# Ledger of designs, part 56: peptides against a protein of PDB entry 4PN1

Target 1, 261 residues: chain A of PDB entry 4PN1
Amino acid sequence: KIEMNFLNKPIVPDTTKVISNFLTHYLITEPVEHVEIEAKLGTLIDLETQNRFEFPVMNETILNPEFNLRTRFESDMTASEHKYLNEFLNQAFRDSQKPGRLPFAYKHTKQVDLFYETEDNSRDKIRVSKNQSDNQVLACVKKRRVADLFLYCPNDAFDIRISISDELPVSMPSGNQQPSLTRLKDRVGYVHQEIKIDLTKTTQNDPVYDTTERHELEVEFGNIADLRDRAQKAKDGMEAPLFRRVQLFMDNVRILRREHS

## One batch from the design tools (peptide; aimed at target 1 V18 N64)

Design b1_p25_4_s2 (made by RFdiffusion4, then SolubleMPNN; from b1_p25_4, 13 letters changed)
Fold by OpenDDE base, seed 5:
Structure b1_p25_4_s2 (fold): chain B 261 residues (1-261), chain A 25 residues (1-25)
Amino acid sequence: as target 1 above (261 residues)
Amino acid sequence: SELKKQIEEEQKKLAERLEKLAYAP
């Protein structure tokens, strides 16, 4: 007879616990009302060297936000890497349609984001998203970045930023206002077990940056209500449901960050 | 089986559609 361990019970990785606690704080303890929780693939850059951050660890490591490590996160990848991930996800989609599997959902969206300054000159701009084909308004929000958690992944092509944001629905800007910034997005979205995976090509004229295009991959919790419920249960002493959901999320992230051209 | 063949054909068609819809950087 074989048992899982000397307790014969599942064990939760420490990474899962740390992330779960991080999420619980902003879901329950200091709740963000219109919370978006996403992981982006990218690169931690050492500000001193301008190279990828190097730390004396051998595997996935959550960086302590209390320490200023003098890093920045670049949520970008090469066109080649982005293409590879697109092909990879397309294959995963196809495979999931087979009998006995849970299927992916798929959506391709082309949109334009218009950013407007707020009356109070807040750093948080109003974003109006429109469909490029028919100019239909998809969303009008004011997005506030609440918190970030960075994962250094020395064995993988990408590091990870987990971000908590507040996407507050707001009224449309007045008709006389002009956007301060426009962004074109070509987004391919996949959803599996309520985990959303988006590949996005962004075209933007930014006077600050030389790059006009960005290639991003993000993984998002697609069911915040369920996640919040799980987090509440965790606060009440039953952590397993939250851990399972976070584990699923992180496993998907881990799969993706290991894939490269 | 005939059903298996049908599924495979549908999967092939789906794959072709997805390739056309895929982003090409």
Scores: peptide ipSAE 0.024, ipTM 0.568, DockQ to the pose 0.011
OpenDDE base, seeds 1, 2, 3, 4: peptide ipSAE 0.021, 0.000, 0.024, 0.019; ipTM 0.486, 0.192, 0.594, 0.458; seed 2 fails the geometry check

Design b1_p25_5 (made by RFdiffusion4)
Pose (drawn by RFdiffusion4):
Formats: C-alpha cells, structure tokens, sequence
Structure b1_p25_5 (pose): chain A 256 residues (1-205, 211-261), chain P 25 residues (1-25)
C-alpha cells in the first residue's frame, strides 16, 4: 500500500493554481463576453540579443507580467518542427481510436483570412474567413487581445504563451474597402475531450508561417467551473486546466 | 488536526511561490 503524501489527498500544482486564477479573472471577475483562451507554442525572444530568452531557471516557469523582461514571443516554427508534430499527432490520433480509449476528433480546413482595420482608436482587427473552395463566409469577427501569460520552458524547444482574446461577431465590411491583410490558411484540427489542438500553416500573398495552438473548446463549461472555483468548489476547474496544460506540455516536449 | 496540517502546508507553499515569483526582476 502506497500513499501519494502524508495527507493521502491530492494537492494542486503551483502552476495549475496560478493559471486557474488567471483564467477565473477573465471568465468571472472581469468577464469577457466572447472569450477565446488558447496557448501557442513558440519562442521567447530577448529584445537585445534577438535570440532565445535566457533565464537562470531549470523548469517550466510562469513569468510575472508586472515586470518588464524586455521580451517578445515568436509564434512560429520550422517546417520540419511542424511536420514532426503533425506525424506525432496523427499517430496519437489513431491510437485513440483503439478500444478503451476516448477518441480524437478531426477537422481539416482550407480557408482564406481577410483582415480589416477599425475606425476606432483601438488597434483591433476585423477578420473575415472564407472557404478556399466555394468562398462562402465561415466567420466575421472583431478580435481584441485582452491578456497574455508567458511560460518559459528551458528544458524544451518551445515556450508557451497563454492568450485571452475577445472575438465579437460583427457585420461584414463594405465592398469599397481595402483589406489590410489577405492570406491562405491551412488549419489541421484535432479535438480530444473538448480540448482543441490546431496545426496551422498560413501563406502570405511569399512567406510561410507554421503554428501550433491549444485552446479550450468548451468555454461555457469552463466558465461554469470558474464560477464554482470562486465559490469554493475549485476541484473541477483545477482538473480542467491541468488537462489543458498537460496536453500543452506533451506537444512541447515533442521535438527531434 | 489533518485539516490544520493541510492549511499550514498550503500556506508554506504559497509563501515560497510568492517569494520566488516576485524575485524575477
């Protein structure tokens, strides 16, 4: 017989608790009506060295946003790093279809991105996405970035950025308006337990941009867990972001 | 008594975390 600790009850990891606070704030305390919560793999770049961020730590660590660490985030990876993660996810996809497993879901999208500027003093963009096939509109949203949280991961090839955005559905722009940006997007979507794993390849109309993002697919349920956490019963919220971060961690450690 | 030990243990972890988190400057 073995216990996990001297209390024999599970304890919340420090990171899971902190991220739960970050998510509860923008879900409940200062709520965002149309919230998108996603984490992207990439690289923390030191502004002076223009290389990967160096920090005297040995493990995955959350950076305090109230400090100026002179750093930016590169949400990009090589084509090989993108293909390697594609193969790994495909293998993980088939293994989930076997007996006893909760299966993966799959959705491949070939679409066009159209970005527009706003008439306001804000730096928001109006995004119009269309199918590359029939050109029917998939979405028309005005996107506002609310908050970011950076995880420096010295033991891995990737760092993590957790973004909280606000995607408000809006009406279509006028025809007599030039889009600020137009590009193709090849999104390969995997879904497991309502956690979305998106593998995106965007082509600039040339420059290619390869990305991997992990986002909460069921916000309404997550908002409910965030409410219960504010009221004391915080176990379901913790179990949720633990699953999210563990998925993000598995994909982060996958590299040649 | 187990509840008191659990509260002391979580408090010590929170103090350690805040000390290391605020020292990232």
Amino acid sequence: KIEMNFLNKPIVPDTTKVISNFLTHYLITEPVEHVEIEAKLGTLIDLETQNRFEFPVMNETILNPEFNLRTRFESDMTASEHKYLNEFLNQAFRDSQKPGRLPFAYKHTKQVDLFYETEDNSRDKIRVSKNQSDNQVLACVKKRRVADLFLYCPNDAFDIRISISDELPVSMPSGNQQPSLTRLKDRVGYVHQEIKIDLTKTTQNTTERHELEVEFGNIADLRDRAQKAKDGMEAPLFRRVQLFMDNVRILRREHS
Amino acid sequence: EEEELEEEFEEELDEEFEEEFNAQE

Design b1_p25_5_s1 (made by RFdiffusion4, then SolubleMPNN; from b1_p25_5, 14 letters changed)
Fold by OpenDDE base, seed 1:
Structure b1_p25_5_s1 (fold): chain B 261 residues (1-261), chain A 25 residues (1-25)
Amino acid sequence: as target 1 above (261 residues)
Amino acid sequence: DEEKVLEELEKERKEKFEKFYNSQK
């Protein structure tokens, strides 16, 4: 007979606990009404050196938000890296369709995002998303970034930003208002066990500069209601369901950030 | 070409799921 440890009980890594607590705060303690929770792959950049941030740690480390490390997060990757991840996920999708597996769902969407200034001159812009094919309005929201949690991953291709956002549905801007910014998004979406993985190519036209293209990969909790329920249970003393869900989420993130082109 | 393959697989997945779902009613 084999036991997993001397207590013969699962042990929860600190990373899982820290992230779980972070999520619980914005799900339960100070609940965000229209919460979006996502992790983006990218690079922590040292503002002084403009190179990847270096911290004296040897593995995945959650950075303490109480310390200003003078970093910025670049939510971008090369086209080559993005293509590699796309191919990787395509294969994962195909493999998951086999018997004995839980299948991925797949969706390819192209949309245009129009950003409008708010009447109250708030920093938050209104985003109108439209389908490129038929110009149908998909969403009209005011997105507010509530909190970030950064993971420095020295052994992997990418660092991670976990973000809590509030996507407040709002009324359409007035017809006479012109967008301040327009972005084209080409998104390939994968869903596995209600975890969303999106590869997005964003094209932005600048009147002064050449058109820029950004390549992003994001991992999102696809069932917020379930996550909120798990978080509530955690607050009530039953933490295991939340820990398991966070572990699943993070394992998916870890798989992706380790991939190299 | 690859996208078409994925779309076909997705279609098949949806069909299988629908059949499963209906069978559970």
Scores: peptide ipSAE 0.282, ipTM 0.833, DockQ to the pose 0.010
OpenDDE base, seeds 2, 3, 4, 5: peptide ipSAE 0.034, 0.279, 0.282, 0.280; ipTM 0.415, 0.830, 0.832, 0.831

Design b1_p25_5_s2 (made by RFdiffusion4, then SolubleMPNN; from b1_p25_5, 13 letters changed)
Fold by OpenDDE base, seed 3:
Structure b1_p25_5_s2 (fold): chain B 261 residues (1-261), chain A 25 residues (1-25)
Amino acid sequence: as target 1 above (261 residues)
Amino acid sequence: DLEELREKFEKEREEKFEKFYNSQK
């Protein structure tokens, strides 16, 4: 007979606990009303060297936000990396359609985001999102970044930023206002077990550097209500449901960041 | 300068990816 360990009970990884606590804070303790929770693949860059940050650890490590490590996070990848991940996800999509599997859902969206200054000149801009095909308004929000949690992943192609944001629905800007910034987004989205995986090409016109293109991959919790419920249960002493959901989320992130490592 | 360092970084990433990609053939 074989047992799991000397207690013969499941053990939750410390990473899962730390992330779960982080999420619980902004879901329950100091709740963000219109919360968005996503992980972006990118690179922690040392501000002094402009190279990838080097930390004296050998595996996935959550950085303590209390310390200023003099880094920035670049949520970008090369076009070739982005294309490869797209092909990888397409194959995963196809495989998931087989009998006995839970299928992916797929959606391709092209939108334009128009950013407007607020009347009070607040730092947060109003974002109007429109469908590129028919110019229909999809959303009008003021997005505020609430908190970030960074994972340094020395063995993988990408580091991770988990972000908590507040997307407040707001009224449309006045007709006399011109957008301060316009971004075109070409997004392919995959959903599996209510976890959203988006590959996005963002095009932006820059007066100095001409047209720039970004390639981003983000993983998002697709069911915030369920996640909030799980977080509440965790606060009440039942942590297992939250841990399972966070583990699922992180495993998907880990698959993606390791794919071409 | 900053731009040069960024370009160097991107080039190194691309080279690493290409090496990986070619190894899969």
Scores: peptide ipSAE 0.349, ipTM 0.869, DockQ to the pose 0.013
OpenDDE base, seeds 1, 2, 4, 5: peptide ipSAE 0.007, 0.015, 0.034, 0.027; ipTM 0.280, 0.281, 0.530, 0.529; seed 4 fails the geometry check

Design b1_p25_5_s3 (made by RFdiffusion4, then SolubleMPNN; from b1_p25_5, 15 letters changed)
Fold by OpenDDE base, seed 2:
Structure b1_p25_5_s3 (fold): chain B 261 residues (1-261), chain A 25 residues (1-25)
Amino acid sequence: as target 1 above (261 residues)
Amino acid sequence: DEEKLLEEFLKKREEEFKKFYLSQK
């Protein structure tokens, strides 16, 4: 007979615990009311070398935010990489439709994001999102970045930024106010077990740099209420449900960041 | 300057990706 370990009990990887604790803080301890939790694929860039950061570790590592590592995170990838990931997800979608599997859901959206300055000259801008086809207002929010957690992944094509954001619903800007920034977003969304995977092409017109296009992939918790419930249970001493959900989330992230490694 | 840095960075990523892609053939 084989046992899992000398206690014959499941053990949770430290990465899962650290991330779970990070999430619990902003879900329960100091709760963000309209929380968005997402992981973006990208690259930690060393500000000194302008190359990918090289840290003396050999595997996926959560960076300690208490230390200034002199890095920046770039979420942009090449069009080729983005296309490759799209094809990969399309195949995954098809495979998930087979009997015995849990199916992906798929959605393609095109929207325009208009950013407005706030009256109080706060750092946060008001974002009005509209559907490109009918100009219907989809959302009007003030998004505040609350916290980031960075994962250095030396063996993979991408590093990871997990972000906690607060998306506060706000009133529409006055009719006489002009947007300070306009972005076109072409988004392909996949949902599996309430984990959202979005491939986004963002086009921005800049008077100085002309038109720029960005390609991003993000993974988001699609059911915050459930996640908050799990986090509360964890605070109450039952951590397993939260750990399982975080593990699922991270496994999906790991699959994506490793695909073309 | 920042945009140029990004372009250079993406160029490097593209080269690495091409190497990967070719290895799959």
Scores: peptide ipSAE 0.491, ipTM 0.913, DockQ to the pose 0.014
OpenDDE base, seeds 1, 3, 4, 5: peptide ipSAE 0.487, 0.485, 0.290, 0.415; ipTM 0.912, 0.911, 0.775, 0.890

Design b1_p25_5_s4 (made by RFdiffusion4, then SolubleMPNN; from b1_p25_5, 14 letters changed)
Fold by OpenDDE base, seed 5:
Structure b1_p25_5_s4 (fold): chain B 261 residues (1-261), chain A 25 residues (1-25)
Amino acid sequence: as target 1 above (261 residues)
Amino acid sequence: KEEELRKKFEKEREEKFLKFYNSQK
């Protein structure tokens, strides 16, 4: 007979606890009303060297937000990496359709995002998302970045930014307003156990500069209500449900960032 | 200079990926 440990009980990784506490803060303690919680794959870049940041750690490490490390996060990857991840996820999708597995859901969306300045000239812009094919409005929101948590992953191809955002639904801008920025998004989305994985190609036209493309991969909690419920239970002393959900989320992130490492 | 460094970084990243990709075949 084999036991997990001398207590024969599951052990929660410290990373899970830290992230869970971070999420609980913005779900329960200082609740964000229209919260979006996502992890993006990218690179922590040293502002001095413009190379990948080198932190004196040997494994996945959550960076303390209280310290200024003079870094920036680039939520981008090469086209080839993006393509590879797409192929990887396609295979994962196919495999999940087999008997005995929980299936992925798949959605492909092409949209145009129009950004408008607010009347009060606030830092936050209004984003109008439209379907590229029929110009149907998909969403109109004012997105506010609330907090970020960075994971330095020295052994993997990507570092991670976990972001808390507030996506406030707002009324459409007036017809006389012109967008300050327009982006084309080609998004392929995968959902497994209410965890959303999106591969997005973003095209931005600059009148002065050449067209630029970004390739992003994001992992998002697809059921915020459930997550909030779990977080509340955690505040009430029952942490296991939250830990399990965060662990699931992070394992998916880990799979993706390690794939070509 | 910053842009040049960024491009250099991207190139190196691509090369690393290609090395991996080719090793998988």
Scores: peptide ipSAE 0.412, ipTM 0.887, DockQ to the pose 0.014
OpenDDE base, seeds 1, 2, 3, 4: peptide ipSAE 0.375, 0.371, 0.390, 0.363; ipTM 0.877, 0.873, 0.880, 0.869

Design b1_p25_6 (made by RFdiffusion4)
Pose (drawn by RFdiffusion4):
Structure b1_p25_6 (pose): chain A 256 residues (1-205, 211-261), chain P 25 residues (1-25)
Amino acid sequence: KIEMNFLNKPIVPDTTKVISNFLTHYLITEPVEHVEIEAKLGTLIDLETQNRFEFPVMNETILNPEFNLRTRFESDMTASEHKYLNEFLNQAFRDSQKPGRLPFAYKHTKQVDLFYETEDNSRDKIRVSKNQSDNQVLACVKKRRVADLFLYCPNDAFDIRISISDELPVSMPSGNQQPSLTRLKDRVGYVHQEIKIDLTKTTQNTTERHELEVEFGNIADLRDRAQKAKDGMEAPLFRRVQLFMDNVRILRREHS
Amino acid sequence: SSPILTSANAHFPLTNKMPPQPDNF
C-alpha cells in the first residue's frame, strides 16, 4: 500500500493554482463576453540580445507580468519543427482511435485571412476569414487582446504564451475599403476532450509562418468551473487547467 | 519583489509592465 503524501489527498500544483487564478479573473471577476483562451508555443526573445531569454531557473516558471523583463514573444517555429509536431500528433491521433481510448477529432481548414483597421483609437483589428475553395465567409470578428501570461521553459525548445482575447462578432466591412493584411492560412485541427490543438501554417501574399496553438474548446463549461472555484468548490477548475497545461507540456517537450 | 509569479505573491488585477508584444493572429 502506498500513499501520495502524508495527507493521502491530492494537492494542487503551484502553477495550476496560479493559472486558475488568472483564468478565473477574466472569466468571472472582470468577465470577457466573447473570450478566447489559448496557449501558443514559441520563443521568449531578450530585447537586447535578440536571442532566447536567459533566466537563472531550471524548471517551467511563470513570469510576473508586473515586472519589465524586456522581452517579446516569437510565436513561430521552423518548418521541420512544425512537421515533427505534425507527425507526432498524427501518431497520437491514430492511437486514440484504438479500444479503451477517448478518441481525437480532426478538422482541416484551408482559408483566407483578411485584416482590417478600426475607426477607433484602439489598436483592434477586424478579421474576415473565408474559404479558399468557395470563398464563403467563415467568420467576421473584431479581436481585442486582453491579457498575456508567459511561461519560461528552460528545459525545452519552446516557451509558452497564455493569451486571453475578446472576439466580438461584427458586421462585414464596406467594399470600398482596403484590407490592412491578406494571407492564406492552413490550419490542421485536432480536438481531444474539448481541448483544441491547432497546427497553423500562414502564407503572406513571400513569407511563411508556422504555429502551434492549444486553446479551451468549451468556454461556457470552463466559465461554470471558474464560478464554482470562486465559491469554494475549485476542484473541477483545477482538473481542467491541469489537463490543458499537461497537453501544452507534452507538445512542448516534443522536439528532435 | 520577485520577477517570478507564484501562489504566495499572486493577486488580481495584475498591472502589466511588459513591453508591447507583436501580433500573432

Design b1_p25_6_s1 (made by RFdiffusion4, then SolubleMPNN; from b1_p25_6, 10 letters changed)
Fold by OpenDDE base, seed 4:
Structure b1_p25_6_s1 (fold): chain B 261 residues (1-261), chain A 25 residues (1-25)
Amino acid sequence: as target 1 above (261 residues)
Amino acid sequence: SSPILTSENFYLPIKNKQPEQPDDD
């Protein structure tokens, strides 16, 4: 008979605990009402060298937010990498349709995001999201970035930014107001066990800057209510459900950040 | 107002596609 360890009990990785505590803070302790929790694949850039950040660690490492490491996060990848991930996820989708597996769900969306300045002239713009085909309004929100947690991943193609955002529903801008920024989002979305994986090709234009294109991959908690419930249980001393959910999320992230063309 | 530009579709078809689910955005 083989046992897991000398206690014959599961052990929680420290990374899982740290992330769980981070999430619990913004779910329960200082709760964000309309919370979005996502991980983006990208690159930590050292502002001094303008190259990928280098740190004397050999594996996935959560960076301490108390330290200013003079980095920026670039949530972008090459078209080739993005295509590879699309192919990879398509295969994962197909494999999940086999008997005995939990299937992926799939959705392809084409969205237009129109950004409007706020009356208070805050840096947080109002985003109106519309379907490209019929111009139907999908959402009107003011998104505020609440917190970030960065993972330096020296062995993988990408570093990770886990972000807590508040997506506050707001009223539509007046009909006389023109958008200051427009983004076209071509998104293919995969959902497995309520974890959302989105590949997004974004084309952005504004009157000041040249048109830019970005290729992004994001992993999001698709069931915030469940996650909040798990976080509450964790605060009450039952941590296992939260740890399990965070572990699942991070395992999906870890799979994806290893894949590249 | 900013013009609505067109981006090329990067979508790669999936065989035996399941019905689409709602987007949370």
Scores: peptide ipSAE 0.033, ipTM 0.524, DockQ to the pose 0.016
OpenDDE base, seeds 1, 2, 3, 5: peptide ipSAE 0.020, 0.022, 0.008, 0.022; ipTM 0.491, 0.416, 0.343, 0.468; seed 5 fails the geometry check

Design b1_p25_6_s2 (made by RFdiffusion4, then SolubleMPNN; from b1_p25_6, 9 letters changed)
Fold by OpenDDE base, seed 5:
Structure b1_p25_6_s2 (fold): chain B 261 residues (1-261), chain A 25 residues (1-25)
Amino acid sequence: as target 1 above (261 residues)
Amino acid sequence: SSPILTSENFHMPLKNAQPEQPDDD
């Protein structure tokens, strides 16, 4: 008989604890009302070299947000990497339909996002999302980035940004207001155990710059109410449910960031 | 609809690195 350790009890990875605490802060301690919690795959770029930053670590490492590391995060990948991940997720979807597995759901969405300046000239724009096929309004929100947690992943194709955002529902902009920016989004969303994995191709027309295409992969907590309940229980001294959910989320992120073409 | 973003969606050459557009939109 094998035991897990000399106590024969589960141990929680430190990464799981740190992330759980980070999430608990914005779920419970200073609660964001309309919270979105996502991880983006991308690259930590050294602002001095404009190359991927090289930290003196050998594995997945959460960067301390209190330090200005003079980095930026690029939430983009090549079209080939994005294609590879799409094929990978398609295979994972197919495999999950087999007996004895929990199936993926998927949704393909084409939308247009229209960005409007606020009357107060705040940094936060109003985003109106419409279905590209019928122009139906899907959402009208003011999204505010609240916090980020960066993971440097030296052994993997991508680094990770976990972001806390507030998606405040707002009224539609005035009919005379023109959008400052328009983005076309082609998104394939996969859902497994209430974790959303989105592959998004974004096309942006900039009046100054040529049309740009961005390829993103996002992993999102699909059940915020459950996550908030788990975070509350963690504050009340029962951490295990939160740790399990964060571990699941991070394992999905870890699978994806290791995949590359 | 297929969970496949068609290869056509992936093979467009990424033109020049534009400055970081706000990621969150």
Scores: peptide ipSAE 0.022, ipTM 0.477, DockQ to the pose 0.066
OpenDDE base, seeds 1, 2, 3, 4: peptide ipSAE 0.015, 0.021, 0.021, 0.021; ipTM 0.417, 0.451, 0.409, 0.418; seeds 2, 3 fail the geometry check

Design b1_p25_6_s3 (made by RFdiffusion4, then SolubleMPNN; from b1_p25_6, 9 letters changed)
Fold by OpenDDE base, seed 2:
Structure b1_p25_6_s3 (fold): chain B 261 residues (1-261), chain A 25 residues (1-25)
Amino acid sequence: as target 1 above (261 residues)
Amino acid sequence: SSPILTSENFHLPLKNAQPEQPDDD
């Protein structure tokens, strides 16, 4: 008979524990009401060198947020990398439709995001999202990024930012207000086991600056209520359900960050 | 030594947390 280890019990990796603790803080301890939790693929850039950050580690590691490492995160990739990931996910979608698998869901969305200043001149802007085809309002929110957790991934094409955001539903801006910024989003979304994987091409027109285009891949927890329930159970001493969900999320992220052209 | 981060001791502001770009949504 084979045993898992000398205790014959499952062991949870520290990465899973740290992320679980991070999530539990903003789900339960200091709860964000309208929480969004996503991981973006990108690059940790050393502010001193303007190159990818180099750290004396040999594997995936969570950066301690208490340390100022003089880094910035760029959640962007090349068009070719983005295309490759799209093709990869399309293949994964097709393979998941086979008998004995859990299928992906797929959706293509084109939206325009209009940003408005708040009356109180708050740092947070109001975002009105509309469908590009019919201008139907999809959402009106005040989004604030609350916290970030960075993973340095020296063996992979991308580093990871896990972010906690608050997406507060708000009333539409007054009819006399003009948007300060407009973004076009072309999004291909995949969902597997309530984990969302989105490939997004964002085009931003600035009247002062040149048009910018970004290519992003994000992985999001699609069932926040379930995640919050799991986090509460973890606070109550039953950690296994949360750890399993975080492990699933991170395994999907790990698959994606290893794939590149 | 750096503290072990738990669900109880996470706090803001995070030193490495920053907006990626202006108007990051």
Scores: peptide ipSAE 0.032, ipTM 0.594, DockQ to the pose 0.278; fails the geometry check
OpenDDE base, seeds 1, 3, 4, 5: peptide ipSAE 0.019, 0.021, 0.020, 0.022; ipTM 0.448, 0.440, 0.421, 0.485; seeds 1, 3, 4, 5 fail the geometry check

Design b1_p25_6_s4 (made by RFdiffusion4, then SolubleMPNN; from b1_p25_6, 10 letters changed)
Fold by OpenDDE base, seed 4:
Structure b1_p25_6_s4 (fold): chain B 261 residues (1-261), chain A 25 residues (1-25)
Amino acid sequence: as target 1 above (261 residues)
Amino acid sequence: SSPILTSENFYTPLVNRQPEQPESF
């Protein structure tokens, strides 16, 4: 017989514990009401060099948020990388439809995001999201970034930002207000076991700058209520359900990173 | 970022429905 280890039981990776604790804080300890929890693929850029940040580690490493590393995160990839991931996820979707598998769900969404300044001149803008086809309002929110957790991934094409955001529902801007910014989003979404994987092509028309296109990949927890329940159980001493969900999330993120490594 | 989608509004198990075929950009 082969055993897993000298205790013959599963061990939780340290990465899973750290992320689980991070999530528990913003789900339970200081709960964010309208929480969005997503991981974006991108690049940690050193503000001094304007190149990818270099840290003396050899594998996936969670950076300590207590240290200001003088970095910015660029949540973008090339059109070629984005196309490759789209093809990869399309194949994963097809393979998941086979007997004995849990199927992906798929959704294609084209939306327009309109950004409005707030009356209080706060840094947070109101975002009105509309369906591009029928102008149906999908959401009107004020997004507040609560926390970020960065993973430096030296062996992969991308670093990871896990973000906690509060998407506060707000009233529609007055009809006399003009949007300060308009973004077109073409999004293909894949859902597997309530983990959402979104490929987004964003087009921004700027009157001063040429049309800019951004290509993003994000992985999101699609069932916040379940995640909050798991986090509560973890706080009460039953950590396994939370660890399993975080492990699933991170494994999906790792798969997506490795396709470009 | 996108609007927050719940499993209920994004993930509906397609019981006995042909899944929407994935498209490319």
Scores: peptide ipSAE 0.041, ipTM 0.426, DockQ to the pose 0.020
OpenDDE base, seeds 1, 2, 3, 5: peptide ipSAE 0.026, 0.005, 0.043, 0.018; ipTM 0.401, 0.309, 0.443, 0.384; seeds 1, 2, 3 fail the geometry check

